# Peptides against a protein of PDB entry 3H8D, part 126

Target 1, 122 residues: chain A of PDB entry 3H8D
Amino acid sequence: DMKRQQRFFRIPFIRPADQYKDPQNKKKGWWYAHFDGPWIARQMELHPDKPPILLVAGKDDMEMCELNLEETGLTRKRGAEILPRQFEEIWERCGGIQYLQSAIESRQARPTYATAMLQNLL

## One batch from the design tools (peptide; made by RFdiffusion4, then SolubleMPNN)

Design b2_p20_6_s1 (from b2_p20_6 with M1V T4E A5I E10R F12Y)
Fold by OpenDDE base, seed 2:
Structure b2_p20_6_s1 (fold): chain B 122 residues (1-122), chain C 122 residues (1-122), chain A 20 residues (1-20)
Amino acid sequence: as target 1 above (122 residues)
Amino acid sequence: as target 1 above (122 residues)
Amino acid sequence: VEEEIEEQEREYEEALELLE
């Protein structure tokens, strides 16, 4: 339900090809997650060398984090949790509103806090 | 009421004596605020050269921020807002629980979300 | 704690830079 706690996380990642390079040659990406209660509702990835990836529950389940919130350990990782706006600002800039809207309209999106909020906005 | 939005902020400050020094010679402090709705409930200051300062509504009104939340502009300052835990962890380490408890027991504290939460904890 | 703050701010800025 919409009473569920909404929590947001961000962690950096290094590309597999850069994993063993010198630190200066490792280009960082950023992994974002929105959890609606225990389950992921949205995922987002910023890459140094390709377009952002946007993923929404229902439509993109196979490409998204399969772990529940507790299993991720994100709540225990210092510096991982972020404010809602720190997620939403990036989401918006990446075209997340349109992406989620399309997923809703195509009936691919699983109902989440994110789908509800978007429907309230439109 | 406890239905009010709880928001937390942190901004760095430079000591007046260091204001005109070279950047490397400016020692940063940190200013923290907890707003219970539009009004400040707790304030905290970390200093490089003196003990932390803890302030609670009711007891320390004369020493705390006198502006309401909107007047502070903190909600519009990028990077100023922080997660509750980012405030609470520092608050706890500075002895904030005991400080607020003493203010409650002495009947100096104004009732806030903070006082209510502490009473729920004890 | 101060280091954590700086890291978070840096991460946010770096993320924004990827969008620019």
Scores: peptide ipSAE 0.166, ipTM 0.634, DockQ to the pose 0.744
Fold by OpenDDE base, seed 5:
Structure b2_p20_6_s1 (fold): chain B 122 residues (1-122), chain C 122 residues (1-122), chain A 20 residues (1-20)
Amino acid sequence: as target 1 above (122 residues)
Amino acid sequence: as target 1 above (122 residues)
Amino acid sequence: VEEEIEEQEREYEEALELLE
């Protein structure tokens, strides 16, 4: 199972309210995803105007990307894929370790590479 | 053997002649490396004033990085590590496939992950 | 390609700034 390819992605987004503003007035947010094989394991959103959103598979399925990796087209989007550490550093700064840990302890987290690695770290 | 971790790095450099110029006058080059486990397999240099330099292990050892991966400190340098495709796209554009192929055919290339993958592609 | 990579580096820094 853990032979699955771990891939990470980041794409910017502009808030709907800023969509028609001048470029300098469009404040960027950032959408992050961790895919454990074809399936999303973690999602993270950085917003210019609100706290980060952290999401983990099993717990937050309805709020997360519903497309499998190939369906997203992220693998074909230049500049979208990022290194594991580029995801993990932001994840850690956002309290993602504690968030995932709580999801595991509450039996909400679906087992993923992320849950396995966390349990290795604890 | 092919279980070795493949890691890729890129760092900018400023030409010695531009070292003391104003920042806007410092023309950047780029140094790229592919490490097959602890050992460099390929090196590539993009220069603002001359053709790209392509180097492969076994053939160009004396012109390449002599430090193993851990010794380079690249794994600890933020922003240095890049995705495989970020290396490969530049490598391909620079004629790296043909360069490595010629090194293999001439029996100059040391067997690496790169040589194995190329032979898989041919 | 190099410009794209530089953009990615800027994007990383911008992301970090959102966490400050």
Scores: peptide ipSAE 0.173, ipTM 0.645, DockQ to the pose 0.809
Fold by OpenDDE base, seed 1:
Structure b2_p20_6_s1 (fold): chain B 122 residues (1-122), chain C 122 residues (1-122), chain A 20 residues (1-20)
Amino acid sequence: as target 1 above (122 residues)
Amino acid sequence: as target 1 above (122 residues)
Amino acid sequence: VEEEIEEQEREYEEALELLE
């Protein structure tokens, strides 16, 4: 169903190695998620000291959030939800279009709103 | 049509009296708008030195944005668009529910998504 | 509430900075 609600979220994270450091020494990363209805379609992670991580449903299921949207509690976390473009702009800068395209071409990507939109874009 | 896209925007403004002051002396206000499709449904203004201004379509047309959504250019202004709750939370804090309710009761409010939602809430 | 919005905006900018 391509009429499902698309919802996007962002939360900060601190690297495990920095958990016990002074606050000034904790470098923030950012965890992003795109939910196509109740199920995650894309995940993205920005790190302070390594390349972004891009994940797409079907291909990267084992590395992605295993919870459905409701189980995450993200809808109840103040400040977590973001606008679509706040996700997409970062996704694009990280090479997400190419990443998802490759996943589609290799038949690894699960059909989602994201795959449908990409197919319309290309 | 209650299936129109609901879009919300926020932009800062500086009081006319502060326009020629040093930046440190310019107190920011905030202008908020709710568009029900192409037409504004609600407007709200936060001021640094006076009570919030609440405006609802039908009642306050002469004081509200006179441009349709496309004419405003808000959809093209980076950082202007906000989530529904980012509008609604401020609206609620400012007494917007009561304000709109009163406008409905006095038959001043134009039917919008906002009036429909309020009728469902009450 | 405005502080929350400002925080979100700061977080967005911080995220962008990681991509620079």
Scores: peptide ipSAE 0.167, ipTM 0.640, DockQ to the pose 0.783; fails the geometry check
Fold by OpenDDE base, seed 3:
Structure b2_p20_6_s1 (fold): chain B 122 residues (1-122), chain C 122 residues (1-122), chain A 20 residues (1-20)
Amino acid sequence: as target 1 above (122 residues)
Amino acid sequence: as target 1 above (122 residues)
Amino acid sequence: VEEEIEEQEREYEEALELLE
């Protein structure tokens, strides 16, 4: 239901290839998640060396975080939680609106807060 | 009323003495604000060269931001808004709980969301 | 986009360091 708490998170990651390099030579990526209550609704990945990855519930379940929110420990990780707009701005810049819209129109998206908000926007 | 939206903000500032220095020689401070609806409830300043400054509504009105939330433009400033915990963690580390408690006990603090939450904690 | 995000994270850490 749309009364569920919407929470957004961002954590950095280092590429596997850079794991053993000196800190100054490690290029940082960013992992984003939108949780609609306990379940992930959207995931997004920013990479230093390839295009952003966009994922939406229903369509991309197999590629997304499989843990519920509490299982992730994100709520307990300092600096992980972000404001909705901090997620949405990046989502929009990465083409997330169009991506989610296409997932809805193709009947691949699971109904979430994200799909509801998009339907209100259009 | 406690149903007002609570919003928190943080912006960097450069010391006046460093204004004309090269970027690498400018030391950054941080300005924090808690708005209880349209009105500021708490303000906090982190400085590179002096102790933190803590301010609470009622007690420190003359030293705090005089603009209402909309007048500040903070809601339109990218990266200015922060999560409640991002404010509260710094507030706590700076002795804000004790500061606000003393302001309440001395009858100097204006009732705000901050005072109500503190009274619930104690 | 990534550079701005990294800057924000560094800025938050810098703020915490001012209290240590």
Scores: peptide ipSAE 0.020, ipTM 0.595, DockQ to the pose 0.580

Design b2_p20_6_s2 (from b2_p20_6 with T4I A5I E10K F12L E17K)
Fold by OpenDDE base, seed 4:
Structure b2_p20_6_s2 (fold): chain B 122 residues (1-122), chain C 122 residues (1-122), chain A 20 residues (1-20)
Amino acid sequence: as target 1 above (122 residues)
Amino acid sequence: as target 1 above (122 residues)
Amino acid sequence: MEEIIEEQEKELEEALKLLE
């Protein structure tokens, strides 16, 4: 249902290896999520020392957030929620359109708001 | 019409007196706007050296943005748009609820999405 | 991209500091 609320989130993360280092030696990454209603549709991770990770529902379920939206607590975490464009800008720059398109074409993608929007765009 | 899109924006500003100073001597303020559809409903200004300024439609029209939403170009300015809560958090902390309420009670406020929401809250 | 994110966070932090 295209009427589902689309919500986007971003939180920082510190690599496990840097967890106990001095603050100046911690390298911050960014974790992004797009929820299509209660269920995750897309996930993205920015890292300081390796390429971005892109993940889409259906294809990458094993690597994605296993919690539904409410279980994550993201809706209650101040500063976590972001605008659609704040997600999409990074998604596009990371090659997310091509990644999602490939997942659709290979029939690996679970239908989501994201897949529908891409199909509207093409 | 409560179906109008509510959009919120934040941009930095430099005081006119600091415009030509060295960067270290420029004091940054923040300009906020809430648009109820094409028309501004609330405006807010954070200053480094004086109390916040709160402005509401109907009461403060002369001091508020005179441009409609599209004329401002804010919808096209990267990083300008913010989430509702990003506006409301500051609004509340600056006494915006009381300010808007007073404007309603004195019949100075023009009806907006903001006035309607406040009336739903009380 | 990370720099842009950090700048946005700094902007919010600076705004909040003005209320202290």
Scores: peptide ipSAE 0.020, ipTM 0.523, DockQ to the pose 0.621
Fold by OpenDDE base, seed 5:
Structure b2_p20_6_s2 (fold): chain B 122 residues (1-122), chain C 122 residues (1-122), chain A 20 residues (1-20)
Amino acid sequence: as target 1 above (122 residues)
Amino acid sequence: as target 1 above (122 residues)
Amino acid sequence: MEEIIEEQEKELEEALKLLE
């Protein structure tokens, strides 16, 4: 149901190539997730050295988190959960609206809260 | 109504005595607020050099923010809004449950979402 | 507590810098 709880998360990641470098030499990226109930609806990755990665359910399932929300442990990870706007601000700046819109129009997007809200906005 | 939107905020403050010091010498405190709809329900202040200050509606009105939520501009201040748990974690660590409970028992606390939830918890 | 908050703010700032 569309009344499922919408929850957003952000965690840092270190590139594998930097894993064994001094902390000051580790370039940090950011992993974002939007969960529509137990299932991921959108995923976003900010990288220090390449363009943002935007992913939407249905279209990008093979590249997105395969764990349901409970399985991720994100709800139990201190500082991981973020406000909706903290996700949306970055999503919009990265062209997420257009990305999701295109996925909807191409019938690649699975219906989620995100798709519904976009339909409401447009 | 108890279905009013609950919103939480956190902003830093610099002590007046440190205002004109070098940035590295400015000790930062933190101001927290819980708004039950348009009205503040709880306020909390973390200080670098004195104990936390806990304030609850009804009991501490004269010391709390006098502005309604819209008047504060907090909703428009980037990074100010925080998740409920981000407030509650600090509130609990500072003894907020006991503080509010005591205020309720002494009939000093104004009924708010916070008082209702505490009644539910106890 | 304050240190944790500062770290979170720094993390957000770092994230935003990636979009500049």
Scores: peptide ipSAE 0.024, ipTM 0.537, DockQ to the pose 0.599
Fold by OpenDDE base, seed 3:
Structure b2_p20_6_s2 (fold): chain B 122 residues (1-122), chain C 122 residues (1-122), chain A 20 residues (1-20)
Amino acid sequence: as target 1 above (122 residues)
Amino acid sequence: as target 1 above (122 residues)
Amino acid sequence: MEEIIEEQEKELEEALKLLE
């Protein structure tokens, strides 16, 4: 059902190694999620010290957030929700289009709003 | 027509007096707008050196952005668009609910999505 | 990319401070 609400979120994270450091010494990463209705469709992680991580439903289920949207509490966290474009800009810059396309072509991707949109774009 | 698209924007501004100062000496303000379809419904300005400015359509037309949404180019400015709650949080903290309510009661407010929502809230 | 995001967060924080 492609009529489900599409919602996007971003939250910072601090590396475990930096957890007890002074604030100036904590390098911040960013965790992104795209939820297609209650279910996560895409996840992305920006790190200060390694390449971005891209994840798509179906292919990367074991590495993606296991909680449905309601369970995450993200809808209740002030400042967590972002506009679609704020997600997509980073997704594109990280090579997300190619990543998702490859997942579709290899039949690893679970059908989501994201897969449908990409199929319409190609 | 309350079915119009509601879009919210925020952009920084530098005071005219600071325009030619070094970056560290430029005090930044923030300009907010709520567009009800093509037409501005609310405007808000945060300043580093004076109280917030609250403006509502009908009452404050002469002080509000004169451009329709398309003319502003805000839809094309990366990072300008914000979520509804990002606008509403600041609006509420600045006393916007009371301001709009007073404008409605005095019959100064032009009917907008904002006036309709407030009327439903009261 | 992280620097851009951090800047955006700082800007928002600065905006909120104007209301304090």
Scores: peptide ipSAE 0.021, ipTM 0.528, DockQ to the pose 0.549
Fold by OpenDDE base, seed 2:
Structure b2_p20_6_s2 (fold): chain B 122 residues (1-122), chain C 122 residues (1-122), chain A 20 residues (1-20)
Amino acid sequence: as target 1 above (122 residues)
Amino acid sequence: as target 1 above (122 residues)
Amino acid sequence: MEEIIEEQEKELEEALKLLE
């Protein structure tokens, strides 16, 4: 059902190696998720000292969040939900369009709202 | 058409009396708008030194933004658009539910998505 | 209320800085 609700989330993360450092020494990254209905469709991670990580359903399932939306508690976390454009802007700047396109062409991507929208865009 | 797109916006404002003060002396307020399709349905203003202002279509037309959504440029202003809940949380805290309810009961409110949703809630 | 707004804006800004 391509009429599923699309919801987007962003939360900060601290590297495990920095967990017990002083706050000023904790370099913060950002974790992004796009949920197509109850299931994650795209995941993205911004890191202070390495390239962005882009992940798409089907191709990267083993590296992505395995919880459904309800299980994550993201809908209940204050300030976690973001607008679609807040996700897409970062996704695009990180090369997400090309990444997802390649996943589709290689038949690795699971069909999601994101794959459908990209195919409509091209 | 109650299937119109609901869009919400927030922008800061500075009081006219503070316009030419030093930045540290400019007390910032917040202007909120709910658009039901192209037309405003609710408006809300948070002020640093006076009670919140709540406005609903039909009742408060003369005090509300008179521009349609496209005319406002809000959709093009980076960071202006907010999630529905970001609007509703403030609206509720400011007594917006009761305000809109009273406007409906007094037959002053113009039918909007907001009025319909409230009537479904009650 | 305003604190949440400020936090979200700050988070977005910080996220964007990571892309610069």
Scores: peptide ipSAE 0.025, ipTM 0.541, DockQ to the pose 0.719

Design b2_p20_6_s3 (from b2_p20_6 with T4L A5L E9R F12Y E17K)
Fold by OpenDDE base, seed 4:
Structure b2_p20_6_s3 (fold): chain B 122 residues (1-122), chain C 122 residues (1-122), chain A 20 residues (1-20)
Amino acid sequence: as target 1 above (122 residues)
Amino acid sequence: as target 1 above (122 residues)
Amino acid sequence: MEELLEEQREEYEEALKLLE
């Protein structure tokens, strides 16, 4: 199997339109990331008022986090790191398996731990 | 590095003396476990009315969980799995580094991921 | 899932109190 550490993170974000509102009126979204070693493999965003966004390495590089893991500071942010299942459960609910599979089939996905695991699943 | 998955778990326990009391009067302790692949490497118990208990494989086998990881059902218990740091922070606060080091020096510790990591630390 | 994380955080905080 892959020796690189698989690490998952989740942080909230507030919509720009809600930034000046009272705290109780700020609707939170959630930003998720899966890092395969130093490099992001998958990104996911839950929004309060639009469909989830799924992003995979290779296909969606321009929309994904451009920083390597250490540059993000996520490993130093208390409460940001989550368990694999805390990412995967949401990923699956959002149709992430099909999304990644399609990216592989179209030859747009960069090989990562995620692509390898999907190949093992099928 | 070690290829075996390192997984950490935490579950509450209620003291036998409090089992028949009203829920608000039950004092919770916390049971922690580190599994190096299928086998437990470290165990830790936080008690409401006595010092923490630290246990390491090889030295404390008779006091530690005797079940392999799958037998415990911990991987299927919602909320039981925790991040490595959620274990390690408490382990460190309880003097776990020194405890494991002493077990290594006395040749009582069974080699595990934990012993290997400690050797890398020193 | 957020509820689970909150439960875990509460459990962690309770655990820390036992060390004080």
Scores: peptide ipSAE 0.022, ipTM 0.506, DockQ to the pose 0.838
Fold by OpenDDE base, seed 3:
Structure b2_p20_6_s3 (fold): chain B 122 residues (1-122), chain C 122 residues (1-122), chain A 20 residues (1-20)
Amino acid sequence: as target 1 above (122 residues)
Amino acid sequence: as target 1 above (122 residues)
Amino acid sequence: MEELLEEQREEYEEALKLLE
């Protein structure tokens, strides 16, 4: 249902290999999530040392956050929630539109707000 | 139409009387706006020296921002856009729910996303 | 409030650097 609240989140992460290094030597990655109501619709990861990872519901369920929104605690984490555009700009720059489109065309994507919006765009 | 994009903004303002004072002596106010699509639905002003001002479309049109969203340039002003909750928390603390409810009951409020959400709440 | 805004800006800029 497209009446569900769309919420976007971003949190930094430190590579396991850098966990015990001095702060100046820890390179940050960024974890992004789009929740369509209680369920994740898209996930994205920016890494300091490898290409971005794009994930969409239906196609990539096994690789995505398995928790519903409330279970994540993201709504209670200060600074975690971001504006839609703050997600979408990165999504677009990482090729997310094409990725999601391909997932739809291959019938791998679960219908979400993200798929609906893309269909409206095309 | 409730399918319109809901966008919220906040910008600081300096009182005219403080315009020529040293930076440390300039007291900030805060200007808030809720746009229901291209048109403003709610406006709110926090002042360092007087009570908050609450304004709703229909009732307070003459006192509110007269520009459509694109004309304001707010979408292009870095740091101006805020999350819905960042607006709503202040709105609630300032008595905005009661203010909007009264405007609806007196038939002064123009139907907006804000009025619809309030009606769903009650 | 302002601190949160600044934190968001910093995180956004840091994220963008990874895409350069």
Scores: peptide ipSAE 0.062, ipTM 0.543, DockQ to the pose 0.676
Fold by OpenDDE base, seed 5:
Structure b2_p20_6_s3 (fold): chain B 122 residues (1-122), chain C 122 residues (1-122), chain A 20 residues (1-20)
Amino acid sequence: as target 1 above (122 residues)
Amino acid sequence: as target 1 above (122 residues)
Amino acid sequence: MEELLEEQREEYEEALKLLE
């Protein structure tokens, strides 16, 4: 079998409350996604006004992107795709390793490339 | 076995003849590398004054980067690492697919991730 | 491509600031 392609994306978002403010007053958040092949494996959100949100497939499906990779259009959005390390560094800083580990241990995490890699590292 | 990490890099270079010219007169070339794990698999050079140079492991070893990935310091150079597609698009435009294919057919190419992927695509 | 790289860098730095 061909190995599933691991792809990572980051896009900014503006809070709804700031949408109609002057540009200088629109505080940016950041939306991150890890796709394991066509399916999202991890999602992460950095907010200017609240703690980071970490989400993993299987556990947080209802809160995560419901579109497969092609449906998102992210692959066609210039500047959206990022390097694995650009995702992983933020993931790690946000406690993503522990979050995913807990999801695995509780049997909530759907097996993904991310779960496999974590299990390999532990 | 853990899958070897595929990493891609791009750095500018200034022609030796332009080294002491005014900045506006220093024409940039671009050096590209694909590392299959610690070892270089493909190298590509875009020059302002001559055709692109394409190099593949096994065939062109003596003309390619002799340092393993860690030795290059590329992983520590800000802005050097690029996405796979950023490499592949240029590679394709430069005739890299045909170049690598010929190297495989002549049994000059050392087996790499690149050779495997090409064989999978053909 | 160079411009895109710079944009990516800036976005990364902005993201890191949110974690501080």
Scores: peptide ipSAE 0.065, ipTM 0.554, DockQ to the pose 0.678
Fold by OpenDDE base, seed 1:
Structure b2_p20_6_s3 (fold): chain B 122 residues (1-122), chain C 122 residues (1-122), chain A 20 residues (1-20)
Amino acid sequence: as target 1 above (122 residues)
Amino acid sequence: as target 1 above (122 residues)
Amino acid sequence: MEELLEEQREEYEEALKLLE
């Protein structure tokens, strides 16, 4: 059922190696999540020192957030929720469309709102 | 077709009478809009000196924004678009549910995503 | 709310810089 609420979140992270450094020496990354109802559909990470990470449900379950949306507390974290376009613009710039398409074609992707929308676009 | 994109916007406004005053003497209001696809479905205004204004499509067309979404330029205005809940929380606090319900019952409301969602709730 | 929107914009801009 694609009537599920589509919600997007972004939070900053500091690399473990930088956690004890002075503020100016802590490089920020960004953690993104797309939830299709209670379940994560896509995850994305921007890093200051390595390429973006793209993850899709079904294919990358073991590398993605294991918590359902309520368990994450993201809905209660001020400033964490972002607009769909704020996620999608970054997703597209990182090659997310191609990544998700490849996951579908290889039969690795679990059906989600994201897979359905992509298949409507193509 | 309720597949239309639901988009919400908020922009500040200064009262015409305050436009030439010093910054500390300019009282801010807030203009809210809900667009059901290209067409406005709900409008709301918070004022520093008078009660909130609630407007719904069909009933209040003459008092609402006359421009379609693209004509408004809101989609291109940085920081204007807000999350659905950011609109709905204020709408609810202002008595928007009852206002929309009354407009439906009086047959004044035009069918929109907003009317459909309300009727699912009741 | 105003501060929150500004913070969100700043975070978006910082994120975009990582893609440049």
Scores: peptide ipSAE 0.064, ipTM 0.540, DockQ to the pose 0.677; fails the geometry check

